Peptides against a protein of PDB entry 5Z08. Designs and how they scored, part 37

Target 1, 168 residues: chain A of PDB entry 5Z08
Amino acid sequence: RQKDEWAKKTSSLMKQLDWFIGEHLGAMLAAEELGGPVVGELMEIDPDDLSAGFNAHGKLKKATSQPDLDRRQRRIDDIWGPQDEQGQAHKRKRGADEALAASAEMRDLIEQLMNKLVEAGGDNSATYVEIPRESAAARFLVRSKVAMFHPNDARRLRLVDFGRDLDD
Target 2, 222 residues: chain B of PDB entry 5Z08
Amino acid sequence: GLPRLIDAIEEASKIPAKRRQTPIKPTIEKLTTHLYTHGASPDSLLRLADLLTLRNHLDQASLAAITRNLYPSSTVSDEVVLRFIGALGHGQLKPTLALQALFLRWLVMVYHLLENPGVLGQVYGVLFDLLDTAAIRPQLCHLLALVTRRKHVRPFRIQAILTLSRQTGGDPNLTGLLRVFKNYYPEIIVGDATKGRASAFKHPDPQWRQHLDEIQQRRSEA

## One batch from the design tools (peptide; made by RFdiffusion4, then SolubleMPNN)

Design b1_p10_6_s1 (from b1_p10_6, 5 letters changed)
Fold by OpenDDE base, seed 2:
Structure b1_p10_6_s1 (fold): chain B 168 residues (1-168), chain C 222 residues (1-222), chain A 10 residues (1-10)
Amino acid sequence: as target 1 above (168 residues)
Amino acid sequence: as target 2 above (222 residues)
Amino acid sequence: SVVDAFLKRY
């Protein structure tokens, strides 16, 4: 009974997570991978810079100084910018494809992390997944305190065991 | 009915305001009037959560007006909650911080109607890590004050609040949250950080609460 | 689905 309820709740949560990845997170991760704003790292944007508001087109008004922000913002606008007619369909398709790819990468990474956690049977040393690169997905999970890197190897990532900290 | 109004707004949301054949404002007004009078069903809440949280061509005033009138006629599902939580933080694809503050305020006001309040406890870390965002901090602290349980009160979070409280010159909302933490662990040495003015986390809008109760009562009688 | 694969391992 309790196991079945837990399984149902876990299934529901995983479906919601899958939805969240597909509908929201994948796009943001793709934007980060394409040199856009870092998912959640824009947290260090000075509130004063955010107060400068979005222009009528939903673009952050440039603080004048760094030219590289403009190119990155253009790429995001190119991926997710308003639908102008003909040429934006191809950019939208590419942006959608990148979002799908990022969603797939995030899903795969979460699956691997969860599988390793289950397989480890409480051995924290066995919970690490080897990651081929420090992806936006990996960084997001670490910033969100959902995952952590191995202290001596940034190619090894594990889930934070929230359950163990409750039993101790 | 409400579904047809949502349909019309969903279709309009796909089109830039300058390219719409008809102004959306009258439809938004009809929607908000309907929501004020009848509330939103669980299905309608989900659809409205998508409209509010997904990037679309709706103007900020319309989104804010919908959020301010987002009275649940019943319960609020985990899915609806997670839509709003997923919309929080910094990012070009995320709603404005002003709208996020309204979402957090809404979650506070409907907290007692959540089908599973525990869902917010599961995303506690996500919420907590947004405390540095000044624009949403007041509502975020209020929500965290409702959500916080003993399991969430960890040494690193205590230290994070203390550090942020020092950096903000003793934000009353952080002081209030720290007092909530201290209620679970009275032994927490918070120093002078708790001696200052703290938010009492009172209901953000008593009139909204009263009107919500009237909507909820009408459903129970039907 | 990733969810189904995960659920099948429980």
Scores: peptide ipSAE 0.011, ipTM 0.237, DockQ to the pose 0.109
Fold by OpenDDE base, seed 1:
Structure b1_p10_6_s1 (fold): chain B 168 residues (1-168), chain C 222 residues (1-222), chain A 10 residues (1-10)
Amino acid sequence: as target 1 above (168 residues)
Amino acid sequence: as target 2 above (222 residues)
Amino acid sequence: SVVDAFLKRY
């Protein structure tokens, strides 16, 4: 009975987390990766807004309909890439693709962190995941106090084991 | 002399602190005093670079004290530079990020004494790829501001700094580096990211510079 | 892992 209730609660929490990653966190992480605000400072980012980019203050540039102001916001890709006209439809698709990529990276990172925690069997030294880069996902988990870096190696990340602090 | 002090510290560095027969601290203090008074020759500088960059049993306070007193009496060789660059980044065998920040600060302060300043330009990519490491970013941006030439200002690096600048809420050091990039390509639209406060990359320690100049002058008179 | 088995179920 208790094991089944725990499994059901864990299942429900994982579904809610997956939903939250897909619906909200992925866009925020993509915004941070694109140089938007730090995740948690701006909670409502439309994936369509990711294509508009962010100002120096991490605020969404409103898609102002005025064609002349857009000249100052020429993306580096518009400066150094071929000025091919295919620009607007590719911009929306790119924003959505970046949100999906960020969601996938967060899901994979959480999965790896949880798997290592379970596999370690109480050995804290074995709970570390090697991360290829300091991603927005990794930074978010650390800022949220859900994960922590290894004190001597910022490429190693582990979940904070909240259960151990209750038994001491 | 300095070589004998380095010999004693090299031997002590092989032994854990708890197993040393004699405390190393007095020898470190003699070394740092000697370095402050006379500076380090090219040969001594290379040996000290190895002590600072290779994993050994010296404590962090001793390593930091040596680094803070690492006055070159002459030029700085490419080999010495490459030891410090090789010590940068993440890894269990690498020095602490705090010590790496001191190495980068040192490279900034001795940049004018490099035998070949071009060596830093050759490892520009290695330095640039470490900009995501917050603990060393201030000193790294300052070093990159000195090293950057037109050949290093590439679209992918401009984009990387812009991305990182936005992620950091407009880190003044990244804004400063973007301004250096803009000097080579004025057409770089940095948007509102350049409207923020930028680091001026002033000399990190004017007193250290003055003392270095005094050491360098004594060599020219001998 | 238990987590892999869990995540693969959804």
Scores: peptide ipSAE 0.009, ipTM 0.256, DockQ to the pose 0.140; fails the geometry check
Fold by OpenDDE base, seed 5:
Structure b1_p10_6_s1 (fold): chain B 168 residues (1-168), chain C 222 residues (1-222), chain A 10 residues (1-10)
Amino acid sequence: as target 1 above (168 residues)
Amino acid sequence: as target 2 above (222 residues)
Amino acid sequence: SVVDAFLKRY
């Protein structure tokens, strides 16, 4: 009974998390990846706004400013093809694609972190996931106190095991 | 005047030192003295930037002496900035890395006189991709510390600096740049890379700054 | 685990 209730609660929470990642967090993570505001500073980011890029202060650029030619910003700036209707559609599509990519990266990272936690069987040393880069997703999980980096290796990330503190 | 001195040096720069009829050193000394006393106008700066950045027959000591005395009397145009940025990196047609370090130092010292500081932000990627070049890294990190804005602080660049910091045994200039990045994203996990000594990115030459200020003041009074 | 079963379904 308790295991089944826990399983149902976990399943419900995972569905809510997946929804939150897809509907809200992905766009915010994409904004941060693009050098925008840190997740939580700007709570509502339209994927269409991501395509406008961010100013020197991390605020959304108004449509009139030429984007700065940085490499991932060039991927946004390569969207500034001719200001024709096709260019705007391509711009919106690319903002959506960046949000989807950020959502996928977050989902994959959470999956890897959870799988490693389960596989480790209580060995904290075995709970670390190797990350190829410090992503907005990884930083978000650390800021949220859901994950932590290895003290000596910022390429190794683990979930914070809250369950152990409750069994003591 | 300064234009005539530049003309003479431009012509001499086309000829190998061994084939020059007259030694160029006295003309370089007159140029550097003039630059020290009066500074360079925007037009003269552009011409001097070409002399410094394009392959010619001028000796490295002369190029370094011009660069050390390259006081702007006014503002620094985007075109002048881009000439110096275009001269960075590896290649037989590029200036020596020692001269490139002087150019980066110069850009740091004249940063407040740029007509458009945003031009350096536009070429941020070009500058950042040169961080692996040890000979220019100190001045490059200093320039990047001035230029960096939130839009430049990206995860791939954070990771690149972290990786390079590990590979270099914790270069204090990279640690300093990571601290600048952390000002925009406090949550950046730098691990042991920030436990070490960091550069404070102080002005490279206070005397040069003071002399520049004197040249700039004379312009405001004229 | 329920987590593994959930993760395997996606």
Scores: peptide ipSAE 0.007, ipTM 0.251, DockQ to the pose 0.063
Fold by OpenDDE base, seed 4:
Structure b1_p10_6_s1 (fold): chain B 168 residues (1-168), chain C 222 residues (1-222), chain A 10 residues (1-10)
Amino acid sequence: as target 1 above (168 residues)
Amino acid sequence: as target 2 above (222 residues)
Amino acid sequence: SVVDAFLKRY
């Protein structure tokens, strides 16, 4: 009885999480990946750091730095800058595609993390998932205190085992 | 107990070494032994942070010995963190750069015990602006590698690291930090700055970590 | 396991 209720509750929570990832979180993660606001940290951006780097419309102010710096800065500005109007239709499609990609990445990452936690059988050293990059998904899980990086290897991520803290 | 040892050191810290009636070294040794055995409570940790960061008459060897034995028995408060951050940089009232490097190393080693790791993110600019200070750069880069989030990876900071990396002949700590930045933005063109040897930002003292874990565990069992 | 149920959905 209790196991069945727990299984049902967990299934319900996983469905809700999957829905939340697909409907809301994926778009926010994609916005982060595209150089938009950080998911959950929007309020802690010092307005002065925003004012120095971004105008009120999210446009990077052209830093007047030197020509060879200009090509690298242009590329950085291309990463962080408001993508120009002609890119907007390509951006909406790219944005939708990026939201889907971010949703898929988050789902896959959660799955891998949960699987490793179960497979490890309580060995914390075996709970690490190797991640190809520090994605918005990985960062979100760390910021939310759901996951932790390996202290010596930022390519290794594990779930925080909340269950152990209750049994001790 | 620890509070009485701190009281004695605080009083001694107000007096120049030549004017002290008793040598402070035996009291420092008692303090460091106590810290090694039991760690510091949050309240004691704050008092010790003040002793370490504020200008006083304690000798550098004593300050270094306290810092090397500064095991938290619990969490590290924002106030304690801010004391150490406020002690960084150049100035007549600030600790020596050698001691600042020990503080940064300490912050790295206790990062997982911070009550609010976000506090370091709030002072990220202060930390980042000190990267030109060669004496603290290794530990500073390590701390920044732990603290850096996407919100901190700004174009001007990327460019600042790239510029400083060129000026320093490719400091491996800067290369390591730039790799952390690149993990947030893979499309960052770092050029040859990432081709060099990078620091892996390994734990500075594995034995210190193990001993810290033992202190933390004893408190959870009590 | 809940993980297996989650895994089987992908």
Scores: peptide ipSAE 0.010, ipTM 0.264, DockQ to the pose 0.152

Design b1_p10_6_s2 (from b1_p10_6, 5 letters changed)
Fold by OpenDDE base, seed 2:
Structure b1_p10_6_s2 (fold): chain B 168 residues (1-168), chain C 222 residues (1-222), chain A 10 residues (1-10)
Amino acid sequence: as target 1 above (168 residues)
Amino acid sequence: as target 2 above (222 residues)
Amino acid sequence: SVVDAFLKLL
């Protein structure tokens, strides 16, 4: 009974997570991967500030006419820009594909992290997932304090076990 | 009925205002009138939450009008709550901060109708990390004041509120939230941050509450 | 934040 209620609750939460990843997070992760705003760090990105692009420090670049900024900004605008006329449909499709890819990467990473947490049986050393790169998804999880990197290996990511701190 | 009004608005929301064959405003007015009179069922609330939180072609005035009339006829599901929470923060796909403030205000006003108030406690970190967003901070602090339990009052969050309170010149809402924290840990040294005027987190809209109570009573009689 | 909505889902 309690396990079934927990399983139902977990399933409901996972469905909501999947929805959230697909509808909201994926596109923001894609924007970060494209050199847009860091998901969750630049919360204060005015949509107008998103249009100016970001410097290497994640700060809004002043609208200086640098051609590389225009490409990143176009990609952000292609992902996030208003659905204006016919010619944006291809750019939107590419942005949608990037958002779908980022959503899939986030889903896969979460699934791996959760699976490792379950498999580890409480051994924190066994909870690490090896990540091929520091993705926007991985960075997002770490910034969220949902995941943490291994202190000695930035290629190893694990979920923060919030459950253990409740039993102490 | 309400489902048909939602259907019409959902279809209209897919189309830019300039390309709509019919003005949506009369349908929005019918929807808001229906919501004011009868409230929204759980199923209707979910559909309306999607309309309010997902990027679509509805104008901000229409979205705000729906939000202001979003009376639950019964309980509010975790799913509905999570739609509104997912819509919070900054981002081009997120609702405007003005709408987010209305969503937070709505969550405060319907908090007693949540099927599982614990859902907000699970997302406490999410809400807490948005405290730097000035436009939503008043409603966010109010919601956090309702949601906060001892488990949420951690040293890093205490320090974060203290830091943000200093940076904001002692925002009364942050002072109010810090007082809530101090209720769980009286030993918290809040320094001068609590000497200021704190928000009392009073109900945001007594008339809305009264009307909600009338809608809720009609359901208990049916 | 998206972080926060994600944290709510975990």
Scores: peptide ipSAE 0.037, ipTM 0.316, DockQ to the pose 0.049; fails the geometry check
Fold by OpenDDE base, seed 5:
Structure b1_p10_6_s2 (fold): chain B 168 residues (1-168), chain C 222 residues (1-222), chain A 10 residues (1-10)
Amino acid sequence: as target 1 above (168 residues)
Amino acid sequence: as target 2 above (222 residues)
Amino acid sequence: SVVDAFLKLL
């Protein structure tokens, strides 16, 4: 009974988390990945706004036509082909694609972190996930105090086990 | 005047040193003296940028001497900046890495005179991709420290600096640049390899700065 | 905050 209730609650929370990632967090993470505001500094980022890029202060800028030679910015700027209707549609699509990619990265990271926590059977040394890069997702989890980096290896991330700290 | 000195050097630059009828050194000395006294106008600065960045028959000592005396009398155009940026990196047509380091140092010292500082932000990727080149890294990190804005601080660049810092045993210039990145993202985890001394990116030549300010002031009074 | 909202989901 309690295990089933826990499983149902966990499933419900995971669905809510998945929704939150998809509807809200993904766009903000994508904005941070693009050198925009840190997640939480700008609460509402439209995926369409991701296409416009960010100013020197991390604020949304209007589309300026100047080709940024930055490869990832060029990827944004290659979407910034001529401001024809097709260019705007490609911009919107890509803002959405970056938000989706950020959402997927966050979901995958959370899943890996949870799986490692379960597999470790209480061994904190075995709870680390190897991350290929310090992503906006990883930084968000650390800022949220949900995850911690290994003290000596910033490629290793683990969940903070809040349950253990309550039982000790 | 300065234009005639540039003309003479441009013509001499087309000819191998062994085939020149007259030594160019006295003309270079006149040029550098003129530059030290009066600075370079925007037009002269562009011509000198081409002489410095394009492959020619001028010796490295002459090119370095011109670069060390390259005081702008006015602003620095985007075109001049782009000449120097275009001269960076590896290749048979590129200036020596030693000369490239002088160009980067020059860009640091004249950064406040750029007509559009944003031009360096547009080429940020080009600059950043050269961080693996040890010979120019100190000046490159300093320039990047001036140029870096939030839009440039991306996770892949954070990871690239962290990786390169580990590979270099904690280059203080990379640590300094990473500190600039941390101003935008305080949560950046700096591994043990980066606990070392960071460069403060102080002005590379205070005397050059003072002399530049004197040249610039004379223009405002004219 | 977004962080608080996220933490409430955990």
Scores: peptide ipSAE 0.035, ipTM 0.310, DockQ to the pose 0.139
Fold by OpenDDE base, seed 4:
Structure b1_p10_6_s2 (fold): chain B 168 residues (1-168), chain C 222 residues (1-222), chain A 10 residues (1-10)
Amino acid sequence: as target 1 above (168 residues)
Amino acid sequence: as target 2 above (222 residues)
Amino acid sequence: SVVDAFLKLL
């Protein structure tokens, strides 16, 4: 009975999480991957200001002519720039594809992190997932205090076990 | 007395140096001599904190000289602390980063005289978010090392220090702060970031400490 | 915040 209620609650939470990822978070993660605002730090960004890029504080950088900023800048302009009709359709499709990809990456990452936490049986050393890259999804989970990188290996990520810190 | 010297400096601070009828330097020297000899009362500390933190026409050398002689004769109020904390960071109305580093150094040296040490814990986020500012980082890490409690050691702050440590090539002050965090959570794997040289956060000025103790002792005998 | 909304779902 309590296990079934917990399973139902967990299933309901997972459905809500899946919905939240698909409807809201995926697009914001895709925007961050493409050089847009960091998820949750800048709620109101003028699309024209996105073209300047962001400093380490999430503040708009003044358009310094750094060539690597120009490539991300083109991607930002390709997400948020003035949309002529043909550029809009390709931009919307690319934005939708990137949002879907970011949503899938977030879902997969959460699933892997949860599976490793369950499999580890309380061994914190066994809770690490190997990540192929530092994604917006991985960064979001770390900023949200849900996950932590391995201190020596940024390719290893684990969930923060909130349950254990309450029993001590 | 000290109040009259502060009055004269407050008046002079409103006027550009080129428009002052009298040089301010002799009055600053009298103030710093008085502060060195007697220290500053809580009321005088508040007035001096406003002179140091608010934009005025005092020169940087005078502000630095006052800060270096800012011996409390008693306790340091929350209001005085909050003036110095409010002066930290980037902005046209804020003091120079060099002066901010002196304020942080001062807060470290007077930490044991705070009426409520918990006030720094309440503004912990404000202090922590300034760690990327290289010019104040050494003194800021030292202050954070004193202020940090278990409630402040959060996963996002651990990760922020680790990230900043990598970006800075392992700043010894960040390594020192990570060691303080690890004292509250031994399971924090800080890896090679803790193997590097860490700051020991030694007292910034032993002579200043000794002189402060002499000023504080005179108050306990009165 | 979006982070707070996410944390409420976890």
Scores: peptide ipSAE 0.035, ipTM 0.289, DockQ to the pose 0.102
Fold by OpenDDE base, seed 3:
Structure b1_p10_6_s2 (fold): chain B 168 residues (1-168), chain C 222 residues (1-222), chain A 10 residues (1-10)
Amino acid sequence: as target 1 above (168 residues)
Amino acid sequence: as target 2 above (222 residues)
Amino acid sequence: SVVDAFLKLL
């Protein structure tokens, strides 16, 4: 019964979380990845705004499109460089793609973190997920106190085990 | 208990060592033993932070001994963090740079116990502006490596680290911090500043960590 | 805050 209620609550929570990630958090994470404001400093980011890039203050700037391999990480020059005007339409699609990609990264990261927590069977050393980079998603979970980095390795992330305090 | 030991040390801290009727060292040893065994509550941490950061008549060895045994039994409040941050830098009223390095080391070791890790992000500028202070730079770079977020990685700070790295002959702690910055902006041209050995920012004291974990576990079981 | 909204979902 408690496991089934927990599973139902978890499923409902995951659906709400999935919605929140898709509708709100993904665009904000993408903005942070593009050098924009930290998630929560700007309440609503239009995916169209992601395409424009951000200035030194996290405000929207006109982004110059340089083709670098890691499309999510804009160059300093693209973030801080002079504003060139022209590339608006290709930018909107790019902003939507970045929001979708950020949403997918957050979902995948949460899934991995939850799976590792379950697999570890209470061994805190086994709960760490190896992350390829410190993403906006990873940083958001840490700022939210939902996850923590390994104290010796910022490439390792785990969920904060809130459940140990609930079994007493 | 711990509060009574703190009371005795607070009163002794108001009096120059030569004018104390009773040696404080036995009371400091009792305090450090108690801290090692049980840790400090949030309230006790605040009182101890004031003793450590405010100018008083305690000797540097006693202050260092307290800091080395400053195990939180619970969380670390923003107020406690801000006491230690406020104690950093140059000034006649500030603790010695050696003690400041111990405070920064402590903040690194208890970072995961902060009630609000974001508080360090709010004072990021204060921390960053102290990088020129060689005596605290190793621990400061380590703390900044934990605290740094994308919002902190600004062109002027990148340039400041690059400049300071050149001026210091490639301090490995600055190189380590610059690598953290580069994780947010891979395109940061680090040039010759990264050709050197970087600090890995490993935990400063694994034994201290293990003992902290034991103190934290005992509280969760109580 | 977005963090608070996220935490309310948890």
Scores: peptide ipSAE 0.035, ipTM 0.288, DockQ to the pose 0.070

